# Designs tried in a protein design run: peptides against a protein of PDB entry 6EJA. Part 196

Target 1, 276 residues: chain A of PDB entry 6EJA
Amino acid sequence: VEYMPANPVRIAFVLVVHGRASRQLQRMFKAIYHKDHFYYIHVDKRSNYLHRQVLQVSRQYSNVRVTPWRMATIWGGASLLSTYLQSMRDLLEMTDWPWDFFINLSAADYPIRTNDQLVAFLSRYRDMNFLKSHGRDNARFIRKQGLDRLFLECDAHMWRLGDRRIPEGIAVDGGSDWFLLNRRFVEYVTFSTDDLVTKMKQFYSYTLLPAESFFHTVLENSPHCDTMVDNNLRITNWNRKLGCKCQYKHIVDWCGCSPNDFKPQDFHRFQQTARP

## One batch from the design tools (peptide; made by RFdiffusion4, then SolubleMPNN)

Design b2_p30_3_s4 (from b2_p30_3, 9 letters changed)
Fold by OpenDDE base, seed 2:
Parts: sequence; structure tokens; C-alpha cells
Structure b2_p30_3_s4 (fold): chain B 276 residues (1-276), chain A 30 residues (1-30)
Amino acid sequence: as target 1 above (276 residues)
Amino acid sequence: SLEELRQRMREAKLSDEEIDFFLEEVEEEE
């Protein structure tokens, strides 16, 4: 139900972008920009042109910042999680940005709701965290995601080193790498020194596609587990034919599928109900 | 095609079991 909240939540949007899709990024940014929210953009270390463009945008808006650090991230790379975690830390240290929710976005993922709807919804459920689970057999998910395999990110490649065991007592979960996390949980993930967070950070440092599982797993095994909502309020453009990749020599010693980048013709899907 | 995907998986040095698993997953979703 859409309503006008008395104390509307403010959102920190974290964008992890790469490549040369500046026009696409610009279109997306325009679509999601609001003066009451915050935008923290990480540009891949190798994407200098895009970085320059993003910097120009950041200079025009007081609520848009670019990460002063830049990582070289790859598809499925463990460094993506590091990027999110560092971004979270940065955002928590920005005392002048009173954000309530952390939301990651990419060119291949759009909110399916208007800003007003999103804000109203999150304001109503400000104590909840929204992560979409895979909704399948967990054992199958583990195998598919390669969670029982050890990976090492090195030289822009995810090397499969061998088999590993999932830590005992941990219920591993995952699904979408798009999530809406409240500030409290982000604080927990960032600053907690408990065994769960420590072990999971270590575990997922050697995990393929860690963002699809890390936050799910941490949340569900944490004291904050009761805040879990199995919905991320996202629309993604999945094209299995084109989205499934096996890039042994270049990217990863594994096969997986990821959302495709939005094409201009896909923009009509923004803020529309995702088709099953 | 599935065959092309299988080939790519082989090139990625996946085991036959892993390949079959992935292909089964893809086939079920198509």
C-alpha cells in the first residue's frame, strides 16, 4: 500500500559499474535519481572513460559520490563482495549522509516500483531486510553455485582450486545478488566481530558469485534472522541463452548464468511487474 | 545450443558430472 510516510526512509544506492556503457548508466541514473537519496558509485579500475564521466556527474549533484578507491572486478569475482563491504563501510562513515537502506543497482537491474512506492514500502518495513532466495533445493543450489568449491581471484580470473566444506552449523542460502538492506544490518555486517561474520567473510573471500549468497547466509544465521524478507523488489533481465557463461580462460573456472545488460528496448520494463 | 554449452563446459574443465548437472538444470528451465 502506497502512503505518504511521516518519516520517509532515505536510500543509499550503490552502483558498481564497468565497461563503456555510459549512456546506459546515464539513463539508469536519471531513472533512479532523487534528491533525498544518496548515490555511491564504484567504477571498475579499468574503466577510466566511464570513471571520468561518472566523476562529472558526481560534481553536479551533492548527493552523488564516487569511490576514491577502485577495484578491478570480474564476473563472479570475490572482489565484488569486497567492493560492497568497503562501500558499506564508507557509507557508514559518511556522517553527512543519513541513509536508512542500502540498495545495490546495476545496468541489468531496476526497481520494479516507483520511488514513492519504494520509499513508502521501505518506510513501513524499515526494520526488515529484503533478500530473494533461490527457492529451490538447497543442495542443488550449493552445487550450482559452486559453494562447495574453493575459488581464488587472481589476475582477473577466478581459479578453481578444489573442493571445500561448508562450515558446520551454518545454513547456507542465497539467490539474487540484488538486495535491500537496512542500516542496522549493514552496521552489523561491517563492524561485528562475532564468529559468524568473521567466518563468513573469510569463507566468501574464496567464493564464486559471493554477493548471491553472503548476505543471505549471514542474515539467516545472525541474531537479525527475524528481519529476513524473501523479496528484493527487483526486476532483472535474464536471458539464459546469452547470460550463461563458461569463461575458463578469461574469467572463471566455472559455469554460471547472470543477468544480461539492459538494452534500450528493455527499458519499458522499468517499474513494471516482472513477468514470471 | 546445449551442445555448444557442453563444449564450453568441457573447455572449462568441468567434470562430466558437473556438466550433466548444469545441462540438466538448463534443460529443466527451458
Scores: peptide ipSAE 0.023, ipTM 0.413, DockQ to the pose 0.620; fails the geometry check
Fold by OpenDDE base, seed 4:
Structure b2_p30_3_s4 (fold): chain B 276 residues (1-276), chain A 30 residues (1-30)
Amino acid sequence: as target 1 above (276 residues)
Amino acid sequence: SLEELRQRMREAKLSDEEIDFFLEEVEEEE
């Protein structure tokens, strides 16, 4: 018998999807859909077929919406973080969607936990934020992620402009780009005007694979640092091999390691249309 | 050099504010 919380959390699922994997998305969506949750879907600007499919779904459910804006993202692009940040703002401005947690997903994800289990767990720990750290040497992480390098996303490419240092007083951390964030922290990230959030938004606007580190770093250096849980609960199937993969030279001026490197098959997606 | 980096940032159409921000954080590891 699963425990039913008296005040169950409601989840905003943010789906960032691309390509033509409509069937996979449908399967995943059916697996995670619940009437009490909310689904906000961003479809890559270049994925028009998928966008049409997603729009059809959104019209059938009142708790499913599609971003009116669409970004053309690339592998490791800073625009991915922008996508999350803008979606967070949108979700906070949706007063008719009283969500408690933010969870990001892709079309390739599939839940390994039941809705009841997830809701029960998050309801118990509603004041916590769940981000998985790399669990390795931090200096090595910085080096491999290229956090000490300045990148610019332009023309479907991450250009390396030069070397940089980590801002003074900031402890950088990161790992998985899959996270579960409570509304309070999302509000902080979205609306805070403190030096930390301001500088980190700027810093990570020119960062490779920013989603793997931004939220970790902001959280751990913020007044909300005590809410950090080094676990993303692995709510979805992990289809990526942990280890080192070289970034695509055609997309990024960097070769390093990331636990969330895209598969070679993803390369085709990023070559569909040049970013204006 | 810092000058070269500034130039690249200008060419990349970064704002003056952005350039100043990042130049303060630049490490010259040649």
Scores: peptide ipSAE 0.020, ipTM 0.380, DockQ to the pose 0.037
Fold by OpenDDE base, seed 1:
Structure b2_p30_3_s4 (fold): chain B 276 residues (1-276), chain A 30 residues (1-30)
Amino acid sequence: as target 1 above (276 residues)
Amino acid sequence: SLEELRQRMREAKLSDEEIDFFLEEVEEEE
């Protein structure tokens, strides 16, 4: 039985979208929209049609805003992390939006919980951060993710430049690039000048798929490490077929898999799935 | 096929060692 919290958390949903899949975005937006939450949408610089549509939506809802800046993000690009970090800063500077949690979404993502369930859960655990770890051998993860390799994003391509070392004393971790972060941790990531945050921002600016590891690594090595929960409360389908490897070889000098896009028919499946 | 995948990995500028690593991962998941 769910309870109504006395002080329900308010969520800042950050939507990073690209392409022309406006219908999918509309469906997802309708599914997650609530008057008590906030929606900050970044549209890829190259997706002008989608940008126009999103702008129209933002004019209809007072709690929906579009980033005035737009980045050309690529799969696995370091610029994706920059997008999140800048969005976090923007959201912290929006004093008229008293959000408690930061949640990132793409057009092809869907929360496993209803709004009421999500709010109730996060209200109960408002001091926690939810990041899903890979749950495998960490050395293999580092190798697979190319964390010991130096990448440079240039001309819509991630160029592999060479090898690098993981900073000493840092326990690297990662997994899902979908996370639920409380405001306090976001403030830490945004404004802290300690050696950890400074070094990790620099390190991950040359990292492939940085969003899958940056927040995990920073959190686990920070004074906030005790707030980590190994769960992101999301359903993300991964393509495990052979064809998913090196799917974006034309964009990145590396291989990997991306989450599957959700279809309208998946909505019912998501509603039927729950996890603690 | 695994051979096609290997070729794609070569095109992605992976070394033979890296390719072998990824192929091993694929085989473990199969």
Scores: peptide ipSAE 0.048, ipTM 0.580, DockQ to the pose 0.752; fails the geometry check
Fold by OpenDDE base, seed 5:
Structure b2_p30_3_s4 (fold): chain B 276 residues (1-276), chain A 30 residues (1-30)
Amino acid sequence: as target 1 above (276 residues)
Amino acid sequence: SLEELRQRMREAKLSDEEIDFFLEEVEEEE
């Protein structure tokens, strides 16, 4: 017996896309599109062809919009978090889009769950936030992620400037950069002026792969901490690379040793980024 | 090979300590 919610949640899908994978994006979009949801698409500033293609799609659907601003993001760059945060703000300011959940996607993602399943689940747990933790030793995670290192994104490169300390009293967490966040928490992240949000935004502006840790850390240390579910439902699948990879050494003074670090679509950035 | 990976990590400006750490991670995942 399938659960049919009386008041189904509406989802804001935020797509951060880059490169030349227009066909893949189109296929993914068709697979996830539903009239009751909303789609907000950011195209990398350097991906003009893709941007044109996405604009064409947005003109066909009233519930699809493209960010008027565009950032040049790099692998591991702090600008990715900025992209999400700005998108969240934009979505909250769109009064004509009554979304309940924020879900991030990339062009390489493909849904493995049906819309009905997703909506039913989220409707049942509409007050929860779904973030998957790394499930390992936290100290090792911090070290692996370089959270105790200071990075600066400049000239399409993540420069490692030195060591830093995690703010006192903050329990750092992270894992998957795939998350499902309810509107209430997004509002908190966007508009709160408390010390936690302020400090974490600053901290993660100098962080490598910030999206894998920022929302986890903020949520767990916030008044909303009880809403965390250590599960992102793995709604999407993508071709994940395993092991330690350093092919991005030209743009990042670090190596990734997580299967989540590299996506096939990231290879397109090799042509777009250069070390000064 | 591990040596090739070590070399790539050095090129990525990782310290020897950091390299050793990541190599350990590789071994644990295998």
Scores: peptide ipSAE 0.099, ipTM 0.655, DockQ to the pose 0.633; fails the geometry check

Design b2_p30_4_s1 (from b2_p30_4, 13 letters changed)
Fold by OpenDDE base, seed 3:
Structure b2_p30_4_s1 (fold): chain B 276 residues (1-276), chain A 30 residues (1-30)
Amino acid sequence: as target 1 above (276 residues)
Amino acid sequence: GQHGDGETEPLPEKERQELLEKYLKEVYGA
């Protein structure tokens, strides 16, 4: 008997998509779609064909919307964080969408639980935020991520401008760029004018791969720090040998790694291997 | 998911530009 919570959480899924993989996106969407959730899709500014396809999907479902604004995002670009932050603001302003959790998804990562399991779990822990940390030496993480370096996104490139210092008193953390955030924390990130949020937004506007550490860092240094759970409920397959080839040197002045691409068909396998 | 893997030397501008153009064309049809 699947546990049906009395007040099930509703999820706002934010999809950031690019390229020409419309069929893959369609398959993924079908796999994750549920009538009780909300789907907000950002299509890269340059992906017009995909945008047209996504618009068609959005017209078929009342709980699917496409961002009216579109950014030209690049691998590792600071603009990705801007995309998430703006989408969060949009979602908070959508009063007709009573979502409880914010979850970002791509074709590369899938929830390891079924929808029912995910909803049941999140309903039980509705006051928590789920961010997976790197689980290694933090100093090494900072160095490898280039968090102590200043980057500028311009002309489809992340330019390394020089060195910078991490703000004093801030405990930097990060790991996975896939996160599950409750509405309350999203509200805090979106509307807070405190020194932490303000400084971190500025700091991460010049950060490589900002989504991997921004929310971690803000949460851990915020009044909401006690709500952190070191789990993003995602299944990722990181193969260092395959993923770390510095294949993005033409886009970023840094070495980066990418996870293995998952096929939509793998979603069913992931649901069966749900790790407690 | 993405992660950094350490510092690299920036590519020469000419090489960077060529690769970027190729990338943009392949991904976005530009």
Scores: peptide ipSAE 0.268, ipTM 0.817, DockQ to the pose 0.745; fails the geometry check
Fold by OpenDDE base, seed 2:
Structure b2_p30_4_s1 (fold): chain B 276 residues (1-276), chain A 30 residues (1-30)
Amino acid sequence: as target 1 above (276 residues)
Amino acid sequence: GQHGDGETEPLPEKERQELLEKYLKEVYGA
């Protein structure tokens, strides 16, 4: 018997999509759509066809909106964090959307729980934030992620400019760029003017793959640090056979790896893992 | 999620540009 919360949480799902993968987006949308949640979709500035498709969806559902602003983002680009931060601000300003949690999704990483299970779980832990850490040596993580390197996003490329130091007194952490954040923490990230948030926003504006580390680092060094749960409740479609091939050296001056997008054939695995 | 896996040497500019153009065309239809 599934626990039925008296006051179920409502989730703002944020999707950052690009390219021409309309079918993939449609499949994902169908898989995650629920009338009680909210969906805020950013379409890359260059993806006009996809934008038209998403607009059609938004017109059919009252709880689906498309960002009026659109950024041109690249793999590993700092602009992705900007996209999330702006979307968070937008969602906080939408007074008609009383969401409790912020969740980002991609075709490569799905929640491991059914909607009912997820809602029940999050309703019980409303004050928690769910971020998955790398679970390895932190120094190695910093080195592998290039956090001690300065990057500049320009002309559809992440340029490695040189070395940098992590700010003193900051414990850097990270892992998955898929997270579940409660509204309170999103408010803090959006509106706080403390030294931590200010410094980290600046630091991560020159960071490769910023979403994999920004929220972890801010949370763990903030007054909200006790709300962190080292779990993002996701299934990542990593193909062990394929491994990392540094596929994005033409986009970033670093070795980057990406999981595979879920295919229809992969949904069976997803469903199996989602079972209690 | 995505992740970094260490330092690499930047590609030569010409090669980078060619790959970028190919990428943009494939992904965005440019």
Scores: peptide ipSAE 0.268, ipTM 0.837, DockQ to the pose 0.737
Fold by OpenDDE base, seed 4:
Structure b2_p30_4_s1 (fold): chain B 276 residues (1-276), chain A 30 residues (1-30)
Amino acid sequence: as target 1 above (276 residues)
Amino acid sequence: GQHGDGETEPLPEKERQELLEKYLKEVYGA
């Protein structure tokens, strides 16, 4: 049920972008922009043109910022998790941005609700975290994701070094790398020094596609486990007929697959009436 | 999101070993 909340949540959107698709990014940004939310954008270190474009946007809007640090990320790289974790820390240190939720977004996976619906929903469930699980056999998930394999990100490649064991006592879970996390949990992930967070940060620093499993696993094994909702409120543009083509063997020693990108028009469900 | 779909051919053993040593040094201080 949609309602107008008395204390609407404010969202920190984190975008990790690369390449030269400035027009597509601009269209997406227009679709998701709202004056009450915050946008923190990381541009790949190698994408200088895009960085310049994003900087221009950030100068026009007070609620848009660009990471002062930039990483050279690769598909499936452990550095993606590092990017998110550092972004989380940055956002927590921005005392002038009172955000309630952390949301990552891409053109391949977008919220299924309008902004009003999303805000209403999250305002009602502000104490919850939204992570979508794979919904299948966990052992199969581990095998397919290569969680039982050791990877090293180096020289723009994810090198598979060998086998490893899942830490004892840890219930591994994962699925979508698009998540909605409340500020409280982000604080926990960022600042906790407990064994779980410490161990998982280390474990996932050598993990392929770490964002698809790290937050799930940490949450489910943490004191915050009761806040998990198996839903990321996203639609992913998967075409099963296309199957997996292992498109990334050139940069990762594993079979990886990506969903199809949405067209700008596909963001109609999240489009705002007020465009920047 | 993205997803994995199984293993591919591994690196040659020599290269793997070199990278493994780097890992061990980082993790265990060897």
Scores: peptide ipSAE 0.160, ipTM 0.725, DockQ to the pose 0.244
Fold by OpenDDE base, seed 5:
Structure b2_p30_4_s1 (fold): chain B 276 residues (1-276), chain A 30 residues (1-30)
Amino acid sequence: as target 1 above (276 residues)
Amino acid sequence: GQHGDGETEPLPEKERQELLEKYLKEVYGA
């Protein structure tokens, strides 16, 4: 017997996009679109053509909106976290969009489940937050991520300024920057004035790849810590042959690696989902 | 998702700037 939730969760999908790959975005959007969910899209400030294309899409669907503000984001930049945090605030202020979960998406990392499966699953576990941890030694993670280093985003570069200390009493964690967060936790992150949230926002404003660690760290050190599930329900498209080449040294003073974008044929799991 | 993979020596400024300009042009250029 398939579980059918009486009160199915509604999802706010947040897409942070850049570049000129409008066709890829269109295909991705069509694959993940459902009338019962909400889509909030941020387009890089420099991607004007893409912005125009996304605006056209937003005009066709009432549950699709584009951020009125646009940031110039760079790989690994602290501004990515700012983008998510601001989008969370915006979404919380949209009283006409009663979403239950926040999910970020990219062309490189997609949910592993169909829409119906995802909704059923999240409806069953609506009080949980889904963040995938690194699955290795935490000290190694800190070292590899450069969490003990101070970075400054300026002039389209992440400058490594020096060493820093992780705040005392904070258990740092992280992993995937793709997460599924329930509305309550998003509210906490957005509006809490406690020392944890305040300090972490400050700390991560000088952090490389902040989205990979901020929400994990805040959640695990918060009163909501018992809601964490070590799973983000994602498929990451890594090319085994490419490995890590530190290809972003021109953008960040650190070694960074990225998975490959999904190809159209990789969207079969979403395309098979029945939608209106 | 993207991830860090350890410390590297920062590129010389000239090289960094050239690569950055190339990158920005390729990704965001008209």
Scores: peptide ipSAE 0.277, ipTM 0.829, DockQ to the pose 0.706; fails the geometry check

Design b2_p30_4_s2 (from b2_p30_4, 11 letters changed)
Fold by OpenDDE base, seed 4:
Structure b2_p30_4_s2 (fold): chain B 276 residues (1-276), chain A 30 residues (1-30)
Amino acid sequence: as target 1 above (276 residues)
Amino acid sequence: GQHGDGETEPLPEEEREKLREEYLKEVFGA
């Protein structure tokens, strides 16, 4: 049952975008835009055309901002986590943006609910964090993700340097790199100086596909562990047979794959009735 | 999300070792 919450949550959407697909991004943006939410957009350092386009959008809407810093991100790169972490810090420092949830979006994964449904749901569970686990053998996950391997991001490549051990006493988990995190947990990740956060930030700075595991692992081993919900409220267009062919070995010293892209018509799952 | 799907052949050992040494020095001071 959908209800109108008395105090609806406001969402900070973080978009990490690259390339030249300005029209597609514009369509997606229009589909997800709402005046009560906030949009913080990082454009890859190399995507200057897209950056100009996004800047134009940000000037038209007061609740849209572009990161003043830009990273050159690569598939599977540790820099992606850095991008999220820095974005989180920025958003926490934006006192004029009272957001309640952090949500990352891309063309690869979309919310399965409309904005109204999403807001209603999150307003009901505003104290929870939503991260989807892989749901398989954890040892296999570690092996497949290369979590027991040391990587270095340099010169647009993820170099495998050798083996490493999972830190003692840490229960590693992961799965989806699409998550819905409440402000409180984001604050914890951003500002905590405890051993867990410090150690994990260091560990994951040399990790392949870090966003798929960092937040899961930190959350589950933190004092906030009871807020974990094994659901990211996303629909993933994932077909392993079609989408996973080790096509990124030229970028990373590991096999990797990506889910299928959503089509424009798939945006209806999160589309607003009103357009900007 | 994206997904890892197992090990591939990395750089030659010599090159990897250099990078690993740099890492160890940075992290552990060795």
Scores: peptide ipSAE 0.126, ipTM 0.675, DockQ to the pose 0.236
Fold by OpenDDE base, seed 5:
Structure b2_p30_4_s2 (fold): chain B 276 residues (1-276), chain A 30 residues (1-30)
Amino acid sequence: as target 1 above (276 residues)
Amino acid sequence: GQHGDGETEPLPEEEREKLREEYLKEVFGA
């Protein structure tokens, strides 16, 4: 008998999507859709066709909404963090959506558990935040991520402007940009006026790949630091044979790598894999 | 997740712009 929690958590899924792959998104959405959860979808400002398709879906389901604002996002851009932060604020202001967890999704990463397993797990650990760290030397991580460099997002490019220092007293961490955050921590990030949150929001507005490090760093340096779990319960399709080829030098003044996108059939395969 | 993999010199402007246009066309159709 699968333990059904007495008070199951409800999840706000935030989807950040772009391009013209409406059919693929539809398939993915159907695979993750549940009536007890909430879906908040941001469509890139330039993806008008996809936006129209997503709007049609949102009209069919009361627990699906589309962001009324749209950003032009790029790989590694600081605007991605802005998208998440604004989405968090929006979701907190939606009083009719009593969500307990914030989970971001894209075509590049999927939950490795079934909905029932995920809900059961999060219901048991509802006070925790799930962020996966890089698991390497932190100094090396900082160097490789370019966290000690200043970037400016402009004209669909991440311009490297120069060097910068990590703020004193801040323990920087990061890893995966796929996370599961409880409502309490999201509230803290959204509404706190303490020096940590204020400083980090400013710092990461000029950061490459900010979502891979912002929430880790804020959490670990915050009063909520004890709630961190070094696991995001995600699976990434990474082909190690392809290696890193600095594929995005045309978009960012830095070397970067991306995992392979999931195929539609991959999601079902991974959901069946019970990973402890 | 997508991760950084170290410092590199920025591409020459002409090459960067060409690749940028190709990328935008591929991803967004314009």
Scores: peptide ipSAE 0.278, ipTM 0.843, DockQ to the pose 0.719; fails the geometry check
Fold by OpenDDE base, seed 3:
Structure b2_p30_4_s2 (fold): chain B 276 residues (1-276), chain A 30 residues (1-30)
Amino acid sequence: as target 1 above (276 residues)
Amino acid sequence: GQHGDGETEPLPEEEREKLREEYLKEVFGA
């Protein structure tokens, strides 16, 4: 029997979706849906069919909404961070949705815990933020990620413009683009006007794969740094033997790699997987 | 779970544009 907290946390799930995989999204949604949580879905501006399908779903559930704004997103694009930041602002302005945690999801990765386990865990650690770090040499991480390079997103491409310096005094970190953030930290990221948040938003607006590093870096350099937990409660499917194929060179002026995508039907299997 | 794996030389313009168009068509239909 799972522990049931007296005051269970409620989760705002943000889904960023694109393409034409309506049926796959529907299956995933059914697997993660719970009446006590909230679902905010962004559909790529160019994915009109998917948008129509998602709107139909949103009309069936009071705790499901679709972003009224839509961005054109690409793999590794800075616009992904913009999407998350804007969705965070929207969710904070939705006073009728009392969420406690922000969690991003896609069809590419899934939580490894059941809903009850996830809620119980987060309810116990409601003041913490869960971000998984790369766990390697940080200098190597910076070089490999291209954080010391300036990128511009334009015309469905991430253009490498040149070199840049990491802001002085900032400890850069990153790893997984899947994170669990408490409302307090989301409020800080959204509304703070301090030098850290301001500079990092600017810095990461020209960053490749910004979601891999932005929240880590902001959190670790913020007054909330003590709330970081090096765990995102996700399962990642990466075959190390396959290596990196730089499969996105046509989209980004960099060597980009992606793990194998999960299928929506795999969610139930992963729910039973134990992981620290 | 995406990550970078180091610097690469940008693709030639012609090749890049071809692949870009293919990508856009594949993902978005146009």
Scores: peptide ipSAE 0.285, ipTM 0.852, DockQ to the pose 0.720
Fold by OpenDDE base, seed 2:
Structure b2_p30_4_s2 (fold): chain B 276 residues (1-276), chain A 30 residues (1-30)
Amino acid sequence: as target 1 above (276 residues)
Amino acid sequence: GQHGDGETEPLPEEEREKLREEYLKEVFGA
């Protein structure tokens, strides 16, 4: 028997979208839409057609909003973290949207549970934060991820400027850039003025793929560290046969890898997939 | 998720710029 929460959590889904993938976005949206949740969509500043489409959707649903601000982001860009942080602030300021969890989605990672299962699970563990760690040697992670390197986002490129040191006393962690964060932690990240949050925001403003590590690092070094769950409840569509091809060398001065995008037929799999 | 996989040599400027333009055109239609 599935747990039926007395006070089910409500989720703020944040979608950061770009390009011309309107059909794909529509399919994903339909798959994840529920009247009890909230959807906050950021469309890349350069994606005007997509923006028009998303605006149309937002007019049809009261629980769907589009960011009034739009950033120009690139793969691996530091600006992606800025996008998430600003969206978090916006969502906290939306007093008419009583959300309990922040969840980001993309074409690369999807929840492995049905809506009912996800809500039931999160309602039971509403005080926890779900971030998937790399599960490897930390030094190797730092090296491979380039966390010990300084990057600058400019002109749609992540420029590698040189070497840097990880701040002393900080345990750096990371992995998936798809996370489930409770409102309390989002509030902490957004409004805390402690040295940790301040220092990490600065550090990660010059970081490649910052969303894959920022929230992990902040959480694990914060007073909220005991709320960490090493699981993001996502399925990653990674074809092991393809491996890494460093396909983003033209926009980042580093070897970057991405999992495969999900296809329409994959949505059925997500709905039927049970958590291991 | 996405991930880094180690240091690489930056592309030559000419090649980088070409690929950058192609990328922008492909993704954004510019």
Scores: peptide ipSAE 0.253, ipTM 0.838, DockQ to the pose 0.733

